# Ledger of designs, part 242: peptides against a protein of PDB entry 4GMN

Target 1, 375 residues: chain A of PDB entry 4GMN
Amino acid sequence: RYANITLLALVTLASIGTDFQETLVKGNQGSRESPISAADEEWNGFDDADGDAMDVDQKSSSGEDQEEDYEEIDVKEDDEDDDDDSITSEMQADMERVVGADGTDDGDLEDLPTLRELIQTAVPQLIRLSNLPIDSDESLTIQSHALSALNNISWTISCLEFANGENANIHNAWYPTAKKIWRKTILPILEADSADLKLATQVTSLAWAVARVLHGETPTDGNPHRKFISLYHSSKQQAGGNSNSIEEPEDPFQGLGVKCIGVVGSLAHDPAPIEVNREVGVFLVTLLRQSNNVPPAEIVEALNQLFDIYGDEELACDKEVFWKDGFLKHLEEFLPKMRTLTKGIDKRTQPELRTRADEALLNLGRFVQYKKKHA

## One batch from the design tools (peptide; made by RFdiffusion4, then SolubleMPNN)

Design b2_p24_7_s2 (from b2_p24_7, 17 letters changed)
Fold by OpenDDE base, seed 5:
Structure b2_p24_7_s2 (fold): chain B 375 residues (1-375), chain A 24 residues (1-24)
Amino acid sequence: as target 1 above (375 residues)
Amino acid sequence: MKIKLDEKMLELGKKQVKENQKLL
């Protein structure tokens, strides 16, 4: 009885977090045609006020592509009217307005009593439940559901804009709680060195959501970036040995490898220690060099993380890591490989992966040109 | 606007509680 009530409460909190995440993502996507995370702005560089857009005359080499007559397979439109009555246009517009709402108030959630109770009352209990001694299958189930609820809440909050002091009241309320999730939930699970890939995937997803808000201010205790890099390599060794038992998630961006890249990328942002930034940057650039053995989704994520980390030339990591360790050469040498990789993705079977790869290829070209201009 | 979000949060929470109560 008490276990079922606790489980119901955890499932309810997880479901609430999902519904809000989906609404925030759809709200942010109302300005962007693809299911891009709120961070995947087309990297335009820093606008120097002298916008001489070099018109890259794409000389369309007219390759005579032979019209191979693909027979029109008449796939009957079974109009399954999935009444996704869940997200009204009014809800989406209210979410868009909150994501971009100037946070003028000092961490007070008086106007957000439900979010206040979620952060101040629910999350501390979820942290407690995620950190219970595992002595039974029931305690393992409670931990998994507590991690799922923390994940969904953390992802939802990470979809809010916090740049330039936006949503500062929510940020100020969340920030100490996010650090508490990191220290009391994420680090203890990572230190337990469990062979459970499900638990590793859950904690890595939660770590990414938390690190998307904390960035380089994420607690450096126990060198977490090295633990996630180690987890990345360990996950690849296990996948290579047992080709039959891990259904790769149907979504290529939900893989443990992508999540590990997203975590370590987020951890490497300013004001991260320059050595943490270097170790992560070298890891990401090494993935590009080894791209023949890396899933396309992990390459896309590694590129986006490299753009976000090294996009600002005023940051210490630009001079001390990007230029000093010669990353530009590796990015330039990767351009022709990225073109081949992107063209090899079938638009019919993997439309999202193809779109995100086309965007990452475009951004890579722009990024290389920008860095060459600012050398 | 912020109040409408919190009201909607509360509405979705009540919906989910009601749905999950049918599974018990």
Scores: peptide ipSAE 0.029, ipTM 0.678, DockQ to the pose 0.066
Fold by OpenDDE base, seed 3:
Structure b2_p24_7_s2 (fold): chain B 375 residues (1-375), chain A 24 residues (1-24)
Amino acid sequence: as target 1 above (375 residues)
Amino acid sequence: MKIKLDEKMLELGKKQVKENQKLL
C-alpha cells in the first residue's frame, strides 16, 4: 500500500512534467521553433550587413507539364470523437503569455505556488528516493521512477527562456536545486559505474536537462565530462556487438549518444574551465572527423553544441581552444561531408532528422564563413 | 502571466492525479 502510493506519486510527478513539457514545447512552437530546436535558431553570426547573396543558379530544367488529374477524393468526415487530449488553443495562448515575463524577482515563487512546491518539496524527496540503497527490484523501480520524475521536471524547466533575465525568479529558485540534483543524484550514479544501459540513459537524460540550465556553471568536481565521454564510447562498443537487443529509440535524438553529446556540450560553455572546454571540443570535432561511423543525429547535436560553445569570439575558449587547436579547418573539411550526409537522409521516413540536418548544414556554412572573416 | 503557468501546472497535476487514481 505505501509502496503503491509512492509509485503513484512518482508516476504522477513524471506525467505532470511530460504534459507540461509538451505544453511548453507546443506553446513555444507557436512563437518560436521547438525549445529542443531553439538550438536550431538559424545561427546568423554577427549582423554583417554585406549580404553577398550567393546566386544559387536554379537551372530551370523545363520538365513537361503532365496534368495529372487529381481526382477529388471526397473524404467523408467520419466524426470520430477523438478525445482531443490536444492542448486547447486557450492553453497554448496561456503558455505563450508565460514565457515573456520580465520577473525582476529575487527567486521568490510567491506567484507560482505549484512550481514552488514542485521545486522545494517534491524534488528534494525525488533526490532522496534516487539515492536509496539498491537491495531489491522494488528499490530499482523506485529509483527509475524518481529519475524519470526528476528528468521530466528538469527538462520542463530547461524549456523556459532564461536569457536576458527572463524567468529570473524561476531560474534563481531552480539553480540551487539543479546543482543539488547534479551532486546528489547524477554524480553518485555515474560513480557507481553501473553496466545498466537503461539507468545510464536515464541519468544522462537528467544530466542534459540539468546542464542545459547550468551550462559551464555545472559542478566540475571529478571531471564528469570525461565520464560522459567514456559512457559515449562504451555505448558504441555495446551496440556494435549485439544488433538484436537495444531497441534504438524511434526518435534518433533520444539516443544515449545524442544525450552524452548534449551533456558534454552544455558542460563546456563559459565559464567552464578551459581544460574542460578543450577536452569536449576535441571530442566533438573528433566525431565530425569520424562521421562515417556516427549516427546523423549525433552529428547534428555535435554541430549545434560546437556553434553554441564557439559562437562568441569574446569568450576565452574562442582564442584558447577554437583558434589554437585549429577547429575551423576541421569544420571546413567536414562541410562537404555534411552536405552528403544530409542529402542521404530520406525526408519521407525521417522528416525531423532531415530538417535538423538541413539546418545544421546551413548553420555550418554560416559559422565557417563567420569564423573566416574574424580570423 | 506567471499565475497562468502555475494554474496550468495545477490543472495538469489535477488531471494526472485523477487519471492515476483510477489505476489504483
Scores: peptide ipSAE 0.030, ipTM 0.680, DockQ to the pose 0.069; fails the geometry check
Fold by OpenDDE base, seed 1:
Structure b2_p24_7_s2 (fold): chain B 375 residues (1-375), chain A 24 residues (1-24)
Amino acid sequence: as target 1 above (375 residues)
Amino acid sequence: MKIKLDEKMLELGKKQVKENQKLL
């Protein structure tokens, strides 16, 4: 009886998240003349603004060097082995602290009471339900539905624009909760090293949705990028051995391989540690070099992630990874292979995959030209 | 934009709850 009510609540939350995500995606697409997926923004480069040379006169005002004393905040890692029942109260207290600490209107969801209840009341319960001991088929079903609800909520929030301070109030309310989903739901499931590919696919989908908001601010504890790279390789080894058990998803972009690429790509954005960025960048470039054995959808995703990570020349990863590790050469050498790959996709049988591959090929050409001008 | 979003979530939630109550 209680399990059926819990299951119904989880299915309801998952359905709300899905219907809302579809509404946001359609809203964002309605402002853009082409139905690009929320992951396939056409990288237009920097617009060459034909900035008419305004002669700005050289006034030499010497501003004084104020040495801002960086107080080293000694973050004491209190290793409190807090028992399983405390997690829900601590989750509430952490969310209440983020809403309460800075009297800036930037974290307040007063105007968004349904979203507030979803983040502050529903998500903590979903995290708890995803961490229940798996002792029965019923507990496994509850975990799977909790992960599905968390996934749909997280994907929905990841469809909001947060660039340029847009939706800052939603971002600030979601950010601590997203970190909590990462630390309390995603990491424990990744550390359990389960051979369950269904669970791995669910947690990787959730991880991608969370990482699409947190980017390089995603917790680096335990080197999660290496876990997802390992999962990518393990998934390929299992698919090669027994032809009988994994129905390839009807949608090429719903594959575990694509999801792993999306996660690690998102984790590698600034301000990610340069070594995390390097390991991910090398992984993505290695997929392009091995493209003969890589599904076209994974190549499309790996290219888009490379454009997003290395599109900005002002970032430390441009100099310390992209140029230093010679990525431009690998991208340039991949152009003729990408043209062949894209032309090999049948527009009649796989129209979406062909469209996304045509876009990724166009962007690859532009990106290589851009990087050659800025070399 | 924000208020329309919360209203839409609340509408969808009320719809789903009503649909799922028919399955009980």
Scores: peptide ipSAE 0.041, ipTM 0.688, DockQ to the pose 0.067
Fold by OpenDDE base, seed 2:
Structure b2_p24_7_s2 (fold): chain B 375 residues (1-375), chain A 24 residues (1-24)
Amino acid sequence: as target 1 above (375 residues)
Amino acid sequence: MKIKLDEKMLELGKKQVKENQKLL
């Protein structure tokens, strides 16, 4: 009885988190693509205002490429009434207005009582439930649902903009709770060194959501970046050895490998210790060097993380890691491989993966060009 | 505006509680 009520409450909290994340994402997608594509903003570099327009005279060489007449097979679209739950333009404008409210208000969630209760009342109980001694299948189920609820809540909050002091009240309320999730839920599970890849995937997803807000301020106790790098390698070894395929998620970006990359990338941002940044940066660059054996989605994520970590030349990691460890050369040498990789993705079967790979390729070109200009 | 976010969370919460109460 109590377990069923607890499970129902956990499922309810997880679902609220998902529905709200989807609402935030769709509301932000009216202005910006998917919550995973919020990293897919075309990295334009820092606009140096001194764009001397080099007139590149495009001499048109007319190559006569033969028109192969592909007969247009008129496939009648059967109108399946997709109930497009189109977020009304009013909901979108209302969400843009929630994000853009220049909240000079002193860190209190007074105006957000539901979010306050979620953070202050619900999340502490979820942390407690995720830390129960595992002595039964019931306790495993409770832990899994508690992790799911924490994941969905944490992802939802990570979809809010916190740059430039935006949503500072929410950030300030979440930040101590996020650190508590990290220390009380994530670290103990990672330290248990469980062979349970399902649990590892759940905790890694939660860790990514938390690290997307905490970045380099994520607690470095016990070198969690090394644990996630080890988990990445262990997951690859297990996938190669046992045909107990944990069903690779249908979405290539939901894979444990991608999640591990996303976590360690997020952990490596300023103000992360330079040695943490270096170990992560070397890991990410090593994935690019080994790209022939790395899933394309992991390459895309590794690139995006490298752009985010090393985009700012004023950061200590630019000089002490990026330039010192010669990352530019590896990125430049990877450009032709990325072009081949991206072109090898079928647009029909993997449209999202192809789009994100095309963007990451474009950004890689720009990033390499930028870094060469600032060398 | 902050109120609308909270109202939406509260709405989703009420919806989900109501749906889950049908499963009990």
Scores: peptide ipSAE 0.031, ipTM 0.662, DockQ to the pose 0.066

Design b2_p24_7_s3 (from b2_p24_7, 16 letters changed)
Fold by OpenDDE base, seed 4:
Structure b2_p24_7_s3 (fold): chain B 375 residues (1-375), chain A 24 residues (1-24)
Amino acid sequence: as target 1 above (375 residues)
Amino acid sequence: MKIKLDEEALRLGKKQVQLNNELL
C-alpha cells in the first residue's frame, strides 16, 4: 500500500520532469524568430579572426657554448610542509554542511517555482529513495523509479545553457544538488557492483546527465571514471556471450557503451585531475584504435568527447596529455578509418547515425588540421 | 527570465527523458 503510493509519487515526479522539459522547449521556440540552421553548430575551431601572420624571421644566432662550471649548490631540501590545501574530508563535510544549511538561496529561483521545488523538495527525497536498502523486488522498483525521476530532472536541467554565465542562478541552485546526486546516489550504486544491466544503464544515464553540468568539477573520489570504463568493458563482454538476449536499443546512441563514453568524457574536462583526464583520453583514443570492433555510435561519441576535452589549447590537459601522449597521431591515423566507417552507414536505415558520423568525420578533419597548425 | 537552451543537450535530453518514461 505505501509502496504503491510511493511509486505513484515517483511516476508523478518523472512526469513533472517531462512536462518541465516540454515547457522549456515551448518557451525557447517562442523566442526564435530566425531559423539558425542546425548546420552552424559545427565545431568552429578557434575563429582565426586574427589572421596577422607575423613572419617571425628566424634569425639563427649561433651563440658559442660557454661551459659554465655549475658548482653543485647543495640545496638543502627544506621540507617546506606543503600545506596541501586539498580540501580535507572534514572541510568538504563542513562545506556540505554550510551549503546544506544555507537554505537562504530560495531567492535565486523565485521566477522558476517548479524548478525550485524539483531541486529543493523533490530531488532530496529521490536521493533518499534511491539509497533505500534493496531487500525486496518492491524496494528495487522504488529505486528504479527514483532513478528514472532523477534522470528526467537531471536531463532536463542539462538541456540548459550554462556556458558564459548563462542561467547562472539555475546553475548555482543545481550544482550542490548535482554533487549530492553524484555522491549519494551514483557512487553508492556504482560501488555496489551490481550485475543488473538495467540498474547500470539507469545510473550511467543519470551520471551522464549530472556530469554534463558538473564536467571536471564532478567529484573524483573513488575514481568513478575507472568504474565507468570497467562497466563499458563488462557490458561488451556480456553482449558478446548472449547475442540473443540483450535487445540492443533501437537507437544506437541509447546503448550503455555510448552512455559510459559520455560520462567519462564529461568527467575528463578541466578542472579534472590530469591523471583522470589521461586515463579517459587513453580510453577514448584506444576505442578509435580498436574501431573495427566498436559500434559506430560509440566512435561518434568518443570523437565528440575528444574534441570537447582537447579543443582548448590553453588547458593543462592539452600540453600534459594530448601532446605528451601523442593523441594527434592517433586521430590522424583514424581519419581514413572514420571515412570508411561513415560511408558504411546506410542513410536509409540509420539516418541519424549517418548524419552524426558525417558531422564527427568533418569535425575530426578540422580538429586534426587545427592541432597541426598549433603544434 | 529568458532561459537559454543548449540544442545538442536538448536533443540528447529529450531522448533520455523519453527512454526513462518508457521504463516507468
Scores: peptide ipSAE 0.393, ipTM 0.917, DockQ to the pose 0.749
Fold by OpenDDE base, seed 2:
Parts: sequence; C-alpha cells; structure tokens
Structure b2_p24_7_s3 (fold): chain B 375 residues (1-375), chain A 24 residues (1-24)
Amino acid sequence: as target 1 above (375 residues)
Amino acid sequence: MKIKLDEEALRLGKKQVQLNNELL
C-alpha cells in the first residue's frame, strides 16, 4: 500500500518533469516566429571571423534529369489531437513569467514557483528514495522510479542555456542540488558496482544530465570519470559474452556507451583537473584509434565531446593535454576513417545517425583545420 | 528574459525524458 502510493507519486513527479520540458519547448517556440536560419548555430568554439568563402566552383555538370516520380505519399496527418492539456496552469504561468520577466537578477526562483518546488521539495525526496537500501524488489522499483523522476527533472533543466550567464537564477538554484544528486545518488550507485545494466543505464543517464550543467565543476571525489570509463568497458565485455544483450536501444544514441562518453566528456570540461581531462581525452582519442570496433554513434559522441573540450585554445587543457599529448595527429589520421564510416551509414535505415555523422565529419574537418592554423 | 534553450541539450533531453517515461 505505501509502496504503491510512493510509486504513483514518483510516476507523477516524472510526468511533471515531462510536462515542464514540454512547457519550456512551447514557451520557446512561441518566441520563434522568426525562423532562426540554420546559419546562427554559432559553434561557440570558432570565431567565424575569417570567412574565407571557399568558392566552391559549382561546375554545373548537366546530369540528365531522371525524373524520379516521387509518389506523393499522402501522409494523412492523423491529427491525433492528443490535447493532453496536462500542462498545469502553474507551469504555464511560470513560463509566461520567465518569457515576460525583464531580467531582474533576483537569484530567488520567486517567479518560478513550480520549478522552485521541484528543486527544493521534490528533488531532495527523490535523492532520499534513490538512496534507500535495496533489500526487496519493491525497494529496487522505488529506486528505479526515483531515478527516472530525477532524470526527467535533470534533463529538462539541462535543456536551458547557462552559458554567458543565461538563466543564472535557475543555474544558481539547480547547482547545489545537482551536486547533491551527484554525491548522494550517482556516486553511491556507481560505487555499489552492480551488474544491473538497467540501473547502470539509469544512473549514467542521470549523470549525463547533471554533468551537462556542472561540467568540470562536477565533484571529482572518487574519480567518477574512471568509474564511467570502467562501466563503458564492462558494458562492451558483457555484450560480447552473454546473449542477454540488453536489447540495444533502437536509437543508437541511447546506448550505455554513448551515455558513458557523454558523461566523461562533460566531466572533462574546464575547470576539471588537468589529469581528469587527460584521462578522458586519452579515452576519447583511443576510441577514434579503435574505431573499427566502436559503434558509429559512440564515435559521433566522442568527436563532439572532443570538440567541446578542446575548442577553446585559451583553456589550460589545450596546451597541457591537446597539444602535449598530440591529439591533433590522431584527429587528422581519423579524418579518412570518419569519411568511410559516415559513407557506410545507410541514410534510409539510419537517417539520424547519418546526419549526425555527416555533421561530426564536417566539424572534424573544420576542427583539424582550425587547430592547424592555431598551432 | 526569454528562457534560452540549448537545442542540442533539448534534443537529447527530449529523447532521455521519453525513454525514462517508457521505463515507468
């Protein structure tokens, strides 16, 4: 009876985390009456100041018009108006306040009461529930649901821009709570060294969401980057041995390997200790060197993490790790392999993986060129 | 002040939230 009420409350908190994400999306979309041209994805690591427009001489080769008769697949928009009007009037009011609030730097979430209650009231209880002794299937279920709710909240908050002092009030409210999630939920579960890959996936997902906000300010206690690197390797060894393959998630980017890479990449950002950065950077570069045995999605994630970590030349990790450990050579040597890998992805069966691989290949070319110019 | 969203974070966050909801 109490367990069922607790589970229902956890499902409700996970739903509230979803509804909050949807509300954030809707609130941001209502502001997008101007199509952001796909040009203003400023990859903030490159000052695009030197627009050497490579004149790609479009030599118009008159290839014969094979009129492929695109059968207009009349996609009946089944307007399943699932008007799940589940957006609480309070969440909508919170969004309207944040969209409308002229940036009074009152670091109090006074204008965001729902988010305040999520951070200050709900999350501490979820942390407590995730830390219960696992002595029964009921306690394991409670932990799993508490982790799901913490994931939804943490991922939703990680969708906010925090660079350049954006959303500083939310960041300041979340930051101490994110550190509590890390120290009280994530680390103890990682230290328990459970063979439960479901639990490992949940905690790694949570760790990624938290680390995407904390970056290099993530607590280094107990060398968590090594635990996630170990988990990465352990997950690969288990997949090779027992036909209890956890069904590889249909989305290649939802795999435990990708999540481990995302976590350790995020942990390696400045101001991470240089030795943490080095161990992560060496891990990521080693994946590229061993790319023949690495899933394409993990390669894409490892590349993106390398760009984000080493994009800024003013950071200590650029000199002390990137240049000192010779990462540019490894990236340059990987370019032809990445081209082959990307071309090997079927656009028809894996369109997203192909798109993200094409982007990562483009960025790798740019990154190598940039680093060669700034050597 | 408009809540600025990180689009990449949002793409990841949506997928993770969806996956978490499928596990409930």
Scores: peptide ipSAE 0.390, ipTM 0.914, DockQ to the pose 0.755; fails the geometry check
Fold by OpenDDE base, seed 1:
Structure b2_p24_7_s3 (fold): chain B 375 residues (1-375), chain A 24 residues (1-24)
Amino acid sequence: as target 1 above (375 residues)
Amino acid sequence: MKIKLDEEALRLGKKQVQLNNELL
């Protein structure tokens, strides 16, 4: 009984994450059809307007009070509290470092009660459910559903603009929670070294959503970028051995390889340690050099990540990695290969992949020209 | 408050949420 209730609650939380994404999308679309009158249309949350009063006929059936003695499972809170306070103190110090730069007030989500409850109430429960001991198919199902709900919430939040201090209140509220998802959910699952490709895909998708907000401020403990690079290589070895087509997802951008590239690319942004940036940059450039056997979608993602990581010449990674490791030469040598790759994609059968490859090719040409002027 | 969205992030995020819902 409890597991079915837990699964229903997890499906409901995943649905709320979807409905929240849809609401954000609708709110942003409504602002495009209205002419530029500077009326701040406030997102007022879910309007409870459709009170379709389903007359639930109160048939008073006098069912006998069987007092089922609920054995109070005394969950001994074992002394694991010391590690949570240290992580909370690091998160608080990291928040104080972010808040100390621009005197914008605490991550008060008073105006966003649904988002506040998702971040403050739902996510901590989903983290706990994702960390349950895996001893049964039921516990695996609970973990998978908790990861799906965390994914929907995290991907929805990653759709917000946070550049230039946009949505700073949401960023400040999400930031410590995103680090908690990383440390308490993502890292333990990556360390368990499970052969489950479904679980690996779910955790990598979650890691990408989280790392798209945290970027180079994502915790570097245990070198998670190397775990995702290892997972990328392991996923390619498994696909090459079985002529049983693991049905490549219909969307080439949904593959585990693309997700691994997206994670490690996001992790390598400033202020990531230069060593982390270098290892990721070398991995991405190596994919371009070995492109003959790399799916076009992974090449597109690897290029976009390289542009985002190394697009700013004022960053330490430009001098210490991009120029020092000679990445410009590899990008320039890849231009003719990218032109051939892009032209090989059929516009009729793979229109999105072709569009994204045409864009990445255009950006590669611009990026190489930019870097040559700033050499 | 007007919430600004990243269009590229939104395109990716919608696909990921859809895929996550197909796995439930």
Scores: peptide ipSAE 0.395, ipTM 0.917, DockQ to the pose 0.724
Fold by OpenDDE base, seed 5:
Structure b2_p24_7_s3 (fold): chain B 375 residues (1-375), chain A 24 residues (1-24)
Amino acid sequence: as target 1 above (375 residues)
Amino acid sequence: MKIKLDEEALRLGKKQVQLNNELL
């Protein structure tokens, strides 16, 4: 009885995190004019005022337009009208207020009562539930649901822009709570050395969501980057040994390996200690060197993390790690391998993986040229 | 003021939330 009520409350809190994300998506879509063609998303890493457009001679080969009839897969949204419209309406009104607020109001979530209660009241209880001693299948289920709710909330908050002082009120409210999630939920679970791949995936997903907001300000106590690197290697050893591997998630970007790369990449951002940055950078560059044995999605994630970490030449990690450890040479040597890898992805069977690999290949070419110009 | 969303975070976050809901 008590366990069932606790589980229901945890499912409801996870649903609230979902509805909050959907409201963010709807609020952003209502703000999108016509889809900016994916061609004009300039890599936000460089305010290059000097657009020397290298004229790539577009030899117009008139290829005949084969209209491939894309059958619209009519995904029937089964509208299960679950009557929790009241909370979704309050969260929608909070999100509309956040979207409407000029980012000038100091760290009082007074105008965001639902988000305030979520961060200040709900999350501390979820942290408590995720830290319960595991002594029964019921306590393991409670931990799993508490981690799911913390994931949904943390991922949703990570969708907010916090750069340049944007959403500073939300950032200021979330930041101490995110550090509590890290220290009280993530680190203890990582230290428990559980062979449970489900739990490892949940805690790594949560760690990624939290680290996307905290970046290099994530607590370095106990060398968490090394724990995630170790988890990455352990996950690869397990997948190779048991033919009863949990079905690799249909989405190649949902794999534990990708999540580990995303976490350690996020942890390596400024102001991370240079030693942490170096160990992560060496790990990521080593994946590129070993790319024949690495899933394409992990290569894409490792490239994106390398661009984000080393895109800014004003950062201490550029001089002390990128240039000092000779990362440019490894990226240049990887460029022809990336072209082969990307071309080997079937657009029909893996369209998203192909698109993300084409983007990462383009960005790798640009990044290598940038770093050569600024050498 | 439009909330500037991190579009990459949004894409990732949507997928992670979906996966978390499939685990509930």
Scores: peptide ipSAE 0.384, ipTM 0.911, DockQ to the pose 0.691; fails the geometry check

